# Ledger of designs, part 110: peptides against a protein of PDB entry 6EJA

Target 1, 276 residues: chain A of PDB entry 6EJA
Amino acid sequence: VEYMPANPVRIAFVLVVHGRASRQLQRMFKAIYHKDHFYYIHVDKRSNYLHRQVLQVSRQYSNVRVTPWRMATIWGGASLLSTYLQSMRDLLEMTDWPWDFFINLSAADYPIRTNDQLVAFLSRYRDMNFLKSHGRDNARFIRKQGLDRLFLECDAHMWRLGDRRIPEGIAVDGGSDWFLLNRRFVEYVTFSTDDLVTKMKQFYSYTLLPAESFFHTVLENSPHCDTMVDNNLRITNWNRKLGCKCQYKHIVDWCGCSPNDFKPQDFHRFQQTARP

## One batch from the design tools (peptide; made by RFdiffusion4, then SolubleMPNN)

Design b2_p19_5_s3 (from b2_p19_5, 6 letters changed)
Fold by OpenDDE base, seed 5:
Structure b2_p19_5_s3 (fold): chain B 276 residues (1-276), chain A 19 residues (1-19)
Amino acid sequence: as target 1 above (276 residues)
Amino acid sequence: SEEEENPYEYFGHDGRGPL
């Protein structure tokens, strides 16, 4: 018998979408939609057609909203973190949406559990935060991510300006940019004025792929560090055997690669799959 | 039109490094 919580958690799903793939987005949305959760959608500033389509969807569902602000994000851009941070603030200010967890989604990283399983699990561990670490040598991770390099996002490009030092006393960590964060930690990240949060927001505003490391680093160095769980409950469509093709040289002054997108037909399969 | 086809794909930390 599956555990049925007396007070089930409610989830704020944040979707950051771009391009012209409105049909694919519609299919994904239908696959993850539930009346008891909340959906906050950011559409890239350059995706006007998609924005119009998403607005139409938001008018049909009371628990779906679209960000009134829109950013032009690029692969690896610091602006992606800004998008998440602003969406967190917005969601905390929505007093009519009593969410307990923040979850970001894309077509490349899909939740591996059914809604009932996910809700049951998170209701049992409502005080925990789920972030997946890289699980390798930390020094190697820093070098490969370029965390010891200074980047500037400008004119739809991530410019590498030079070298920088990791802040003293900070243990840097990271891995997946897909996470499950409880409301308490989101409140801390959003409203804390301590040196950790302030310095990390500044540091990561000049960081390549900041969402893969910011929340890990802040959590592990914060008073909330004991809430860390090294699991994000996701399946990523990454074919390691294919290696890196360095696809993003035209966008960033760094060699980058990304996992493959999931196909629409994969969504049904993933709901039945447990993480290996 | 300011509309762009695909500004970025998804992120993955494997295989990255300096140019």
Scores: peptide ipSAE 0.212, ipTM 0.624, DockQ to the pose 0.222; fails the geometry check
Fold by OpenDDE base, seed 3:
Structure b2_p19_5_s3 (fold): chain B 276 residues (1-276), chain A 19 residues (1-19)
Amino acid sequence: as target 1 above (276 residues)
Amino acid sequence: SEEEENPYEYFGHDGRGPL
């Protein structure tokens, strides 16, 4: 019997979905759904059929909502960060949803723990933020991510405009674009008017794959830096053979890799892998 | 491969770069 905390944390799950991922979404939803949590789903502006399906789900569950606004997102686009930031603002304004943690998920990223384990863990560490860093040479990370390059998202394309400098005095970090953020830090990111948040929002509005670095960088340079835990409590299905084909060159002026959706045969990985 | 053996140690940025 797992220990039940006296004041269990409640989680706001944010899902950003597009295309024909209805089956993947349904599988993910079944895996993470609990009556005590909240689910906020953004559907790509172009994915009208999927949007209708998600709306049907949201009508069946009182703790499931769909964003009234919809963005046209592209792989690697800066608009993905905008989607998260707007979702965070929306969730903070929902006074009837007392969530304690923000968690983003996709079909390529499954929680490693059961709901009870996750809730127990987060209830114990409710003041912490969970971001997974790349754990390698940071200069190499910057180069590979193109953080020293200026990108403009326009007409469903990420245009590389030229070179740029990393802001002085900022320690850039990143890694996984899947994170667990406590409400306090989300409030800081959403409402702070300090130079750090302001400059980073501007900087990352011209960044490729901004969600892989923005929250890491903001957190580590913020007054909340001591709350960082280098763990995102999930498994991402990276398969370089499938995900690293430079398949996005028609969308982004950069060669990229993406995670792959989990398949039933990948389930054994969930049992074999554990994070401390 | 690294990603097949330990998905926690692999990130997509290792295969990224300019065109």
Scores: peptide ipSAE 0.195, ipTM 0.718, DockQ to the pose 0.739
Fold by OpenDDE base, seed 2:
Structure b2_p19_5_s3 (fold): chain B 276 residues (1-276), chain A 19 residues (1-19)
Amino acid sequence: as target 1 above (276 residues)
Amino acid sequence: SEEEENPYEYFGHDGRGPL
């Protein structure tokens, strides 16, 4: 028997979609749709057909909205973080949508468990933030991610401009770019004017694959650091057919490939991160 | 058509490095 919370959390799902996969998106939407949640959909600026399809869906459901702004993002582009940050601000300004958690999704990404299980779990841990770390050598992670390198997104390319230093006193972390964040932390990221948030927003505006590290790093160095849970509570089907063959070198001045898949059993790992 | 397909499908830190 599933636990029925007295005050169930409501989720803002932020969907970042691109291409022509309207049918896939429709299937995903049907699978995750619930009347008590909210859906905010960003369609890539270059995906006009998909945008038209998504607009039609949004007109049919009162709890579905489409971003009035659209960004053109590339693999590894810093603009992807900007997309999330702007969507967070928008969602906080929507006073008619009382959401408790922010969850980002792609068309090929699904939360683990049923809606009822997810809601029950998050209702129990409503004060926590769920970010999956790489779980390996952090120095290696920094090097492999190119966090000590300066990148500029321009003309659908991530240009490597040179070396940079990681700000002093900052413990950098990262891993999955799929996360579950509570409203309080989203408020902090959106509205805080402290040195941490200000510096990190600036730093990550010139970062390759910023969404894989920004929220981890900000959270772990923030007053909210004790709310970190090392799990993103989802299964992601990564395309492994290409392997690690630097297939993105035409887009970014860096070698990249797909990550390892998260396993369903990872849902049961509730490792809390101890941070100062 | 100016539409681009799948501009950012594959994110992950494994196997990355400088060119």
Scores: peptide ipSAE 0.208, ipTM 0.636, DockQ to the pose 0.219; fails the geometry check
Fold by OpenDDE base, seed 1:
Structure b2_p19_5_s3 (fold): chain B 276 residues (1-276), chain A 19 residues (1-19)
Amino acid sequence: as target 1 above (276 residues)
Amino acid sequence: SEEEENPYEYFGHDGRGPL
């Protein structure tokens, strides 16, 4: 039996969805839905059928909303960060939704805890931010991510334009683009006018896969740096043989890997992550 | 098509690099 906190945190789940995978979305939604949380869903501008379906769901639940704006995003596109930042602003302006944490989810990257466990844990550590770092050589990470390269999102493509320098005095970090951020840090990212936030927003507008590094970098260089926890409470199914084939090279001028769907045979991975 | 693929999937770090 998990301890029930006196003041349980409420979570704003942000879902960024596209295509026609309605059944997968429904399964995920069913798995994470709770009446005390909030769900803010962005549907890709091109996915009109899915948008209609999601709108129908939002009309049935008072704690489910759909973004009135819609972006057309691409694999690894800088516009994904814009989507998150705008969603954060919207959520902060929703005075009727008193959320404490911002959480994004993917079908390939699930929380390792039940709702009760997650709420209990986050309620205990409500002042912390949970971002999973790469945990290896940072210089190698920068090179592999292409952070020292200038990218431009244009005509549904991420164009590599050339080399760039990392801003002076900035300690760059990153890892998973699935994170748990407290409201206070989201407020800082959204409304701060300091040089760090301003420069990083500009820098990451020309960055490949910006969500994997932006929040890490901003947090670690900010006055909130002591709130960093190197864990996103997620499990991801990685299989290099299946997922590392440069399958997105037609969209981005960079090679990468994609996670795979979990299979029953992958149960051993769940057991490993469940161990304290 | 672009609508059939997930543009927001996490890219693994170990398999990344220039084309």
Scores: peptide ipSAE 0.133, ipTM 0.677, DockQ to the pose 0.276; fails the geometry check

Design b2_p19_5_s4 (from b2_p19_5, 9 letters changed)
Fold by OpenDDE base, seed 4:
Structure b2_p19_5_s4 (fold): chain B 276 residues (1-276), chain A 19 residues (1-19)
Amino acid sequence: as target 1 above (276 residues)
Amino acid sequence: SEEDENPYDYFGHDGRGDL
């Protein structure tokens, strides 16, 4: 029997989707939908068919909304962070949606817990933020991420413009671009005018895969630094054989791996994944 | 097509690096 908290947290799930992920989205939505949570879906600007489908879903559920704005993003693009930041602002401005946690999802990952387990866990640790770090040498991380390089998203490409320095006094961290953030920290990121948030927003607007590092770095250098938990409470469908081919070199002046979308046959792994 | 591209693929750290 799972513990039921007296004051269960409510989750804002932010789904970022594109046309190819229609089937995955349907499966994921079915799996994660609950009446007590909120679902905010961004559909890529280019995915008009999917957008129409998602709009239909949103009309059927009062706790499902679609972003009125749509970004045309690219893999690894800085615009992904913009998407998250804008969605966070939107969600904070939705006074009728009293969410406690922000969770981003794609077709490439899944929560490792059942809804009851997730809610119970987050209700117990509602003051914490869950960001999975790379767990390796930080200097190597910076180099491999290209954080010391300046990137510009333009013409559906991430252009490497040159070298840059990490801002002085900032301890950079990162890892997974899948996170669980409490409302308080989201408010801080969204509305703070302090030097940290301001500088980091600027810095990461020229960063490759900014979501993998922005929230980590901001959190760890902020007054909220003691709220970090090195876990994102999810599983990503990694298949190196399929995902590590440097397949995005044509759109990003950098090399890396990508996870694969989950298939129905992969779902059994969710039940076998150890809880943090 | 542009609709088929996944703009939100996550980079694994292994194998990532400069061109």
Scores: peptide ipSAE 0.026, ipTM 0.651, DockQ to the pose 0.232; fails the geometry check
Fold by OpenDDE base, seed 3:
Structure b2_p19_5_s4 (fold): chain B 276 residues (1-276), chain A 19 residues (1-19)
Amino acid sequence: as target 1 above (276 residues)
Amino acid sequence: SEEDENPYDYFGHDGRGDL
């Protein structure tokens, strides 16, 4: 039995979904749904069937909303970060949704804790931000991510325009694009006009896979740097044999890997994963 | 179709690199 906090945190779950995998989304939704949390779902502009299905779900639950705007994103596209940033702004403007944490999820990434465990943990550490770093050589990370390259998202393609320099005085970090951010930090990212946030938003608007590095870099260079926890409290279904085939050359002028969607047979691993 | 493409799933470092 988990300790029930006197003032339990409430979570805004943001789901960015695409394609026709409605069953996968349904499984994810059932796994994370709770009446005390909030769910904000963005459906890719091209995924009309999925959008209709998600709208039906949102009408059944008062704590589920769908973004009125929809972006057409591509693998590695800078527009994914724009999607998160706009979702954050929307959620901050929803005065009827008093959320304490922002959590993004996909079908390839599940929470490793039960709702009660997650709420208890986050309620204890409500002032912290949870981002998982790559845990390797940072120079290698920069090279492999292409952070020293300038990309432009245009015509459903990430065009490599040339080389660029990392901004001076900025400690770049990154890793997982799955994070748990407290409301205070989300407010900072959304509304701050300081040089750090302004420059990083500009820098990452021309970045490949920006969500894997933007929040890490902003947090670690911000006045909130002491709130960093190197853990994202989730499990990702990685299969390198399936996910690392440089399959995105037609979309991005770079090679990359992607996680795989969870299958029912994968769920047993959730209970075996060590908890932070 | 565009709906069949997977525009998401980003995380993974070891297989990343220049073309």
Scores: peptide ipSAE 0.028, ipTM 0.659, DockQ to the pose 0.262; fails the geometry check
Fold by OpenDDE base, seed 5:
Order: sequence, then C-alpha cells, then structure tokens
Structure b2_p19_5_s4 (fold): chain B 276 residues (1-276), chain A 19 residues (1-19)
Amino acid sequence: as target 1 above (276 residues)
Amino acid sequence: SEEDENPYDYFGHDGRGDL
C-alpha cells in the first residue's frame, strides 16, 4: 500500500522553455500536469511563437501562469540563474498558490517517479532539499566548471575575462542544475540579507552555468546545511557523443554538454525507472 | 536562429549526466 500523506505537499513547477518545440512542451506538460500543483512557465524572450502557445495554455488552467517578464537566456549564461531567482520571488509573492516545493523542469528533464510517488516522498521529507552533487574531486570540478574564471554575459555571449578566486571561507559545491527545494530554503535565498546570500549572488552573476553550483554552495554554507540530500530524483536524456561536441563555443568562451530532448517513447521507459 | 538556440547545457560530471 502506497503511503498517503495526511497533508500532501504541493509543488511549484518552474518550466524554462525556448525554441519552437511547442509539441514537445505540450506532451511534457500533459505528462506532469496535476490539479493540485502549480506551473510557472518562463519562455525565452526570443521565442515569440512558443510564448503565444504557452499563453493559450495558461488561460485554460487556473494553476498555470506565464512570467510577465522574459529573459534572453543563452547557453551557460548567468541570466539563467536570474530567471530562477526572479521566479522564486514571484512564486513567494503569489499568496494564492500555497506551494511547498520548488522544482525546475525543461523539455530534456523528466521526473522518474509518478506524481503519487513524488508527493508521498516529498511529504515524508518536506524539510529536506534535494540537489545532486558531482561526486568527484572538488578541485577538478572547479576547473571543469570554470568556477575559478570570471565570465561576463554581454551581447548574447559569455565572455571569459580572466581568473578569479573562490571567496574565502566558502565551500563550493555543485553538479546538476535540476533541484527540488523546499519553500523555507527558497525564502532564505530570496529574502536573506546575510553576507553569504549577498556575496554568492554577486559571485554567481559572473559565473558560467551558475544554476549547477549556486544553490548547492548557498545551501551547504548556510544555516540550512543539514537539510541537504544528494539526490534530485531526476532522469535526463544524455548522449555524450551527441551532446559533448562544443557546439555552443560561438556563444560561450567554454565547452560543455547538452542534454537531448525526450521522445514520446522515452516517457514510457522512464516512468518505470527506479530512483537512482 | 536565436529561437533555436539552447539556453542551457550541462558539463556532465559522469556518463549519465545528473544521474
């Protein structure tokens, strides 16, 4: 018998979408939609057709909203973190949406559990935050992520300006940019004026792929550090041979890997996959 | 086109990415 919580958690799903993949987005949305959750969708500023389609969807469901602001995010761009942070603030200000967890999603990301399983799990561990760490040597991670490098997002490009030092007294961590954060921690990140949050927001404004490290680093150095769980309950469609070809070098003065879009047949497979 | 660009990538710390 599956555990049914007396007070089930409600989830705010933040979808960051771009391009022309309206059909893919619709399929994913239908797969993850539930009346008890909330969906906040950011459409890239350049994706006007997709924006119109998403607006039509949002008008059909009371628990679906589209960001009134839109950013032009680029591969590896610091603006992606800004998108999440602003979305968090917006969601905290929506008093009519009593969400308990923040979960980010894209077309290349899929929850590996059913809604009931996810809700049951998060209801049991409602005081925890789920971020997947790299699980390797930290010095190697810093080098590969370019955390010791200064980047500037300008003219739809991430410019590498030079070297920088990791802030003194900060233990840097990171890994996946897909996370499950409880409301309490989101409130802390959004409204805290302590030195940690202030300095990290500044530091990560000049960071490549900041979402892969910002929340990990802030959490682990915060008073909430004991709530860290090294698992994000996600499955991503990865093909390194296809995704790791430095195809975005024209956008960023660095190289990385891209996840692949899910195909309809992949959803059936992933629904049966056990949690890592 | 600008609309076709992927706004985010992952450096992939292991063979399964974030898994």
Scores: peptide ipSAE 0.026, ipTM 0.582, DockQ to the pose 0.080; fails the geometry check
Fold by OpenDDE base, seed 2:
Structure b2_p19_5_s4 (fold): chain B 276 residues (1-276), chain A 19 residues (1-19)
Amino acid sequence: as target 1 above (276 residues)
Amino acid sequence: SEEDENPYDYFGHDGRGDL
């Protein structure tokens, strides 16, 4: 008997979408849609056709909205973090959407649990934040991520400008850019004026792949550090052989890997994933 | 076209590194 919580959490799903994959988006949306949750969709500024399609969907569902602003983001760009931060602010200002958790989604990841299981789990751990760390040598992580390098996003490129120092007294961490954050922590990130949040926002505005490290680092160094759970409750389709060929040199002055989008044939893997 | 580029391809950690 799945324990139905007396006060089930409501989730704000933030979808960042681009390109012409309207059919894929529709499939994903149908798979994750529930009347009790909220969906906030950002469409890349360059994806006008997709934007029109998403607007049509948003008109059909009262719990689906599209960002009135649109950013042009690039792989690894600092602007992706700006997108998340602005979406968080927007969601906090939507007084008619009483969400409890923030969850970002893409076609490259999928929640491990059914909606009911996810809601039950998050309702039990409503005070926790779920961020998956790299789980390896932190010094190596810093080097591989280029966190000790200064990047500038300009003209659809991440330019490496030089070396930089990590701020003193900050324990840097990171891993997956897919996370589940409770409303309280999102409020802290959005509205706090403390030195940590201020410095980290500045630091990560010149960071490659900032979403993979910003929230981890802020959380672990914040008064909310005890709420961290090293799990993002996601399955990511990693294929290193295909995703790690330094294919983004034309966009970023760094080498890296990308997760692959899930294909319908990959759905069978969702049933075999080890229950946390 | 710019619309065909996937700006959200993120790097796996193990394959990342300096140029």
Scores: peptide ipSAE 0.040, ipTM 0.650, DockQ to the pose 0.269; fails the geometry check

Design b2_p19_6_s1 (from b2_p19_6, 12 letters changed)
Fold by OpenDDE base, seed 4:
Structure b2_p19_6_s1 (fold): chain B 276 residues (1-276), chain A 19 residues (1-19)
Amino acid sequence: as target 1 above (276 residues)
Amino acid sequence: EPPVELDIYEGADEIDIME
């Protein structure tokens, strides 16, 4: 459903990029760029060439900024959550950027909706948070995600240290690591000092693939739980045949799947999913 | 009232414990 909103939402896009995916990033950026939105880009600390390229872009657009801090992130690393959390704090402190929604993206992402459609949709549901759940048995999810295991990110590796317990009274959830969060919830996550946020930040600092579960879990156990929408309006090149080969065993003491970069052949998916 | 179904491609990783 598309309509012309009277007060259209403005989106803060947080792009977490690494490596040499400059062409994909450029394509994605071109596809999602709009003068009314904001773009905050984190480039991996090790990706200096990409960083220089992104800096050039940021100098051309007033609504594009690059994080002054850079983290060395690894697949599945807890530092990815830190990246998001710090980005959220930064964005909240940018008083000149009145954003309403937080959306995370990678260079491998591509929008399935037009800007008008996205804005219209989010403007209609501006009080909601969009997180896609795994849709599986929760106990199985916990086991498969290793949420009952303690991980430590160190030396570009996620070390599995042992077992741990899920915090008492917490209903763990998760799924997609792509989310659309409203400013209100981001403020809560960023500045709340309640027991939930405090404990979850601690818990997920030792979690594998924390972004797939942290925001879900915090939201569902928070006073904002009624704002949960089990949908993230995202398209990711999810090809299990290509992405599920334990390709990160050397980085993580866990075997997992990851999405793939978009190929020209994948554009047909966009056409299928992009509808009014 | 809130949206329930929209076309999306899920990006949730599936992982298993290494033996």
Scores: peptide ipSAE 0.017, ipTM 0.527, DockQ to the pose 0.042
Fold by OpenDDE base, seed 5:
Structure b2_p19_6_s1 (fold): chain B 276 residues (1-276), chain A 19 residues (1-19)
Amino acid sequence: as target 1 above (276 residues)
Amino acid sequence: EPPVELDIYEGADEIDIME
């Protein structure tokens, strides 16, 4: 249900980009840009050309900034979580950007609502956090995600070092690495010194695809657990036939699946979306 | 009450032991 909120939420969009796809990024940016929101863009340390292009864009808009720090991120790398966590800290320290929600976005995962619809929806549910769970057997999820394995990111590779145990008393969950988090929860994750956050940050620094599980697990085991909504309001283009070919063996000591970019033939899937 | 499911989500990234 769409309505005009009296106090509309403002969104901090965090974009993590790499490569040389300047045209694609420009197109995506134009599609999601709004003057009332904020855009914080991290460009991979190795993508200097793209970085220059993104800087040019950021100079044109006051609500667009580029991270002054840059990480080298790889598929499945723990550094991706570090990127999000540091971005969260930066955004919380930007007093001139009064954002209410943190949203990460890629070209392969789009919001299913218009800006107005999204803002209206989030304004209605501003105290909630939106994380989509895997929807399968949890034990299987742990095994398939390699959560019971220890990984080390080094030299642009995720090295599998051995087995590990899930911390006692922690209910592990996960699913999509695309989420909508409210500022309150982001503050908790960023500044809390409790045992949960401390241990999970350590645990997930040696985790494959950490963003798919870290925020789920922290939220569900935290005092904020009642704020979880099992939905990320996204359309994710999954094609296992194309995405599950162990294409990342050269990067990770693991075989994985990944979503694919949307193609014209995928647009029919939008019609299957249910709305409240 | 929390909102109903809105997105089309067919799964999360899945990995397996290298063959």
Scores: peptide ipSAE 0.020, ipTM 0.554, DockQ to the pose 0.056
Fold by OpenDDE base, seed 3:
Structure b2_p19_6_s1 (fold): chain B 276 residues (1-276), chain A 19 residues (1-19)
Amino acid sequence: as target 1 above (276 residues)
Amino acid sequence: EPPVELDIYEGADEIDIME
């Protein structure tokens, strides 16, 4: 018997999608859709076919909206963080959508738990923020992520401009770019004018893969630091043989590893690895 | 306390960067 919370949390799912993965997106959407949640979908500026498909979905459901603005996002691009931040602002300005949690997803994501399980869990821990850290040496993480390097996103490329310093007094952290954030923290990130948020927004506007570190770093150095949970409720689907071939060198002046897209064959594995 | 690891969604994780 699952716990039924008296005041169940409502989730704003932010989907950032690109390419032609329409079938995969549709499958994922159907798996996560619930009438009590909200879905805000950003489609890459270059993905017009997918945009048309997503618009059709949004017209069928009152709790599904598509961003009126569209960014051209590249692998590792700083613009991805901008996409999340703008989406957060939009969602906070939607007074008719009383969401409690922000969850980001891509077309490659797939739920392994039921909606009831997710809602019950988040309702129990509604005051917490869920971010998964790298679990390694932090200095090594900084080097490998290129956080001590300055990048500029321009002409669909991340240009490495040179070295930079980590801001003094800031404890940098990061890991997964998938997170579950409560509304209170999202409000802080969106509207705070303190030095931390201001400096970090500037710092990460020149950062490679900023979503893997921005929210971690802001949270851990903020007055909300005690709400940190080192868990993003995700299962890692990583194949280094496929993801670590410098395949994005033409896009970024850096080599990196990327998670694999999920395949139907992976679903069986997901069910087997589901934790109680 | 929240569990150390609880899997709700299968998704992307950390991307490693190499020079």
Scores: peptide ipSAE 0.016, ipTM 0.499, DockQ to the pose 0.050; fails the geometry check
Fold by OpenDDE base, seed 2:
Structure b2_p19_6_s1 (fold): chain B 276 residues (1-276), chain A 19 residues (1-19)
Amino acid sequence: as target 1 above (276 residues)
Amino acid sequence: EPPVELDIYEGADEIDIME
């Protein structure tokens, strides 16, 4: 049931972008922009042209900022998690941006609902965190994700160094690397010094595709575990024929799938999957 | 050791709005 919330949540959108597709980014930005939300954009260190374009956008809107730091990220790289974690810290330190939810976006992922619907929904469930789990056998997940393997990001490559053990007492979970996290949980992840957060940050610094598992695992093993909703309210354009190849062997000592960018012809899918 | 196939999971297979 959609309603007009008395105290609507405000969202911090974190965009991690790379490449030269400035027009595509502009289109996405226009689609998701709202004056009541906040947009924090990280541009890959190697994408200077895109960075200049994004800076121009940030100068036009007071609720759009670009990270002053830039990382060089690779597919599956542990540095992606570092990017999110640093962005979270930055956003928490921005006292002039009173956001309630953290949402990450890319050109291959969109919220399934309109802004009004999303805000209404999140305002109703403002104490919850939305992470989509794999929904399969967890042992298989660990094996297929390579969580029992040690990786090192170096020279734009994820090197597989050997085997490792999952920390004792930790229930590992994961799934989508797209999530909706409330400010309270982000604060916990950012500032907690407990063994869980400390160990997981260390563990996932040597993990392949860490964003697909880190937040799930931390949340489910934390005092905030009861706030988890197994849903990320997103649609991602997946095409297994195109995305599930070993095309990244030159970057990662592993094979995997990747999402596909949305194209104009794909937008009809949003209408089909959208529920009132 | 040969590369192992990594499973990447779709984040929006079953979306249900809790409204």
Scores: peptide ipSAE 0.022, ipTM 0.505, DockQ to the pose 0.272

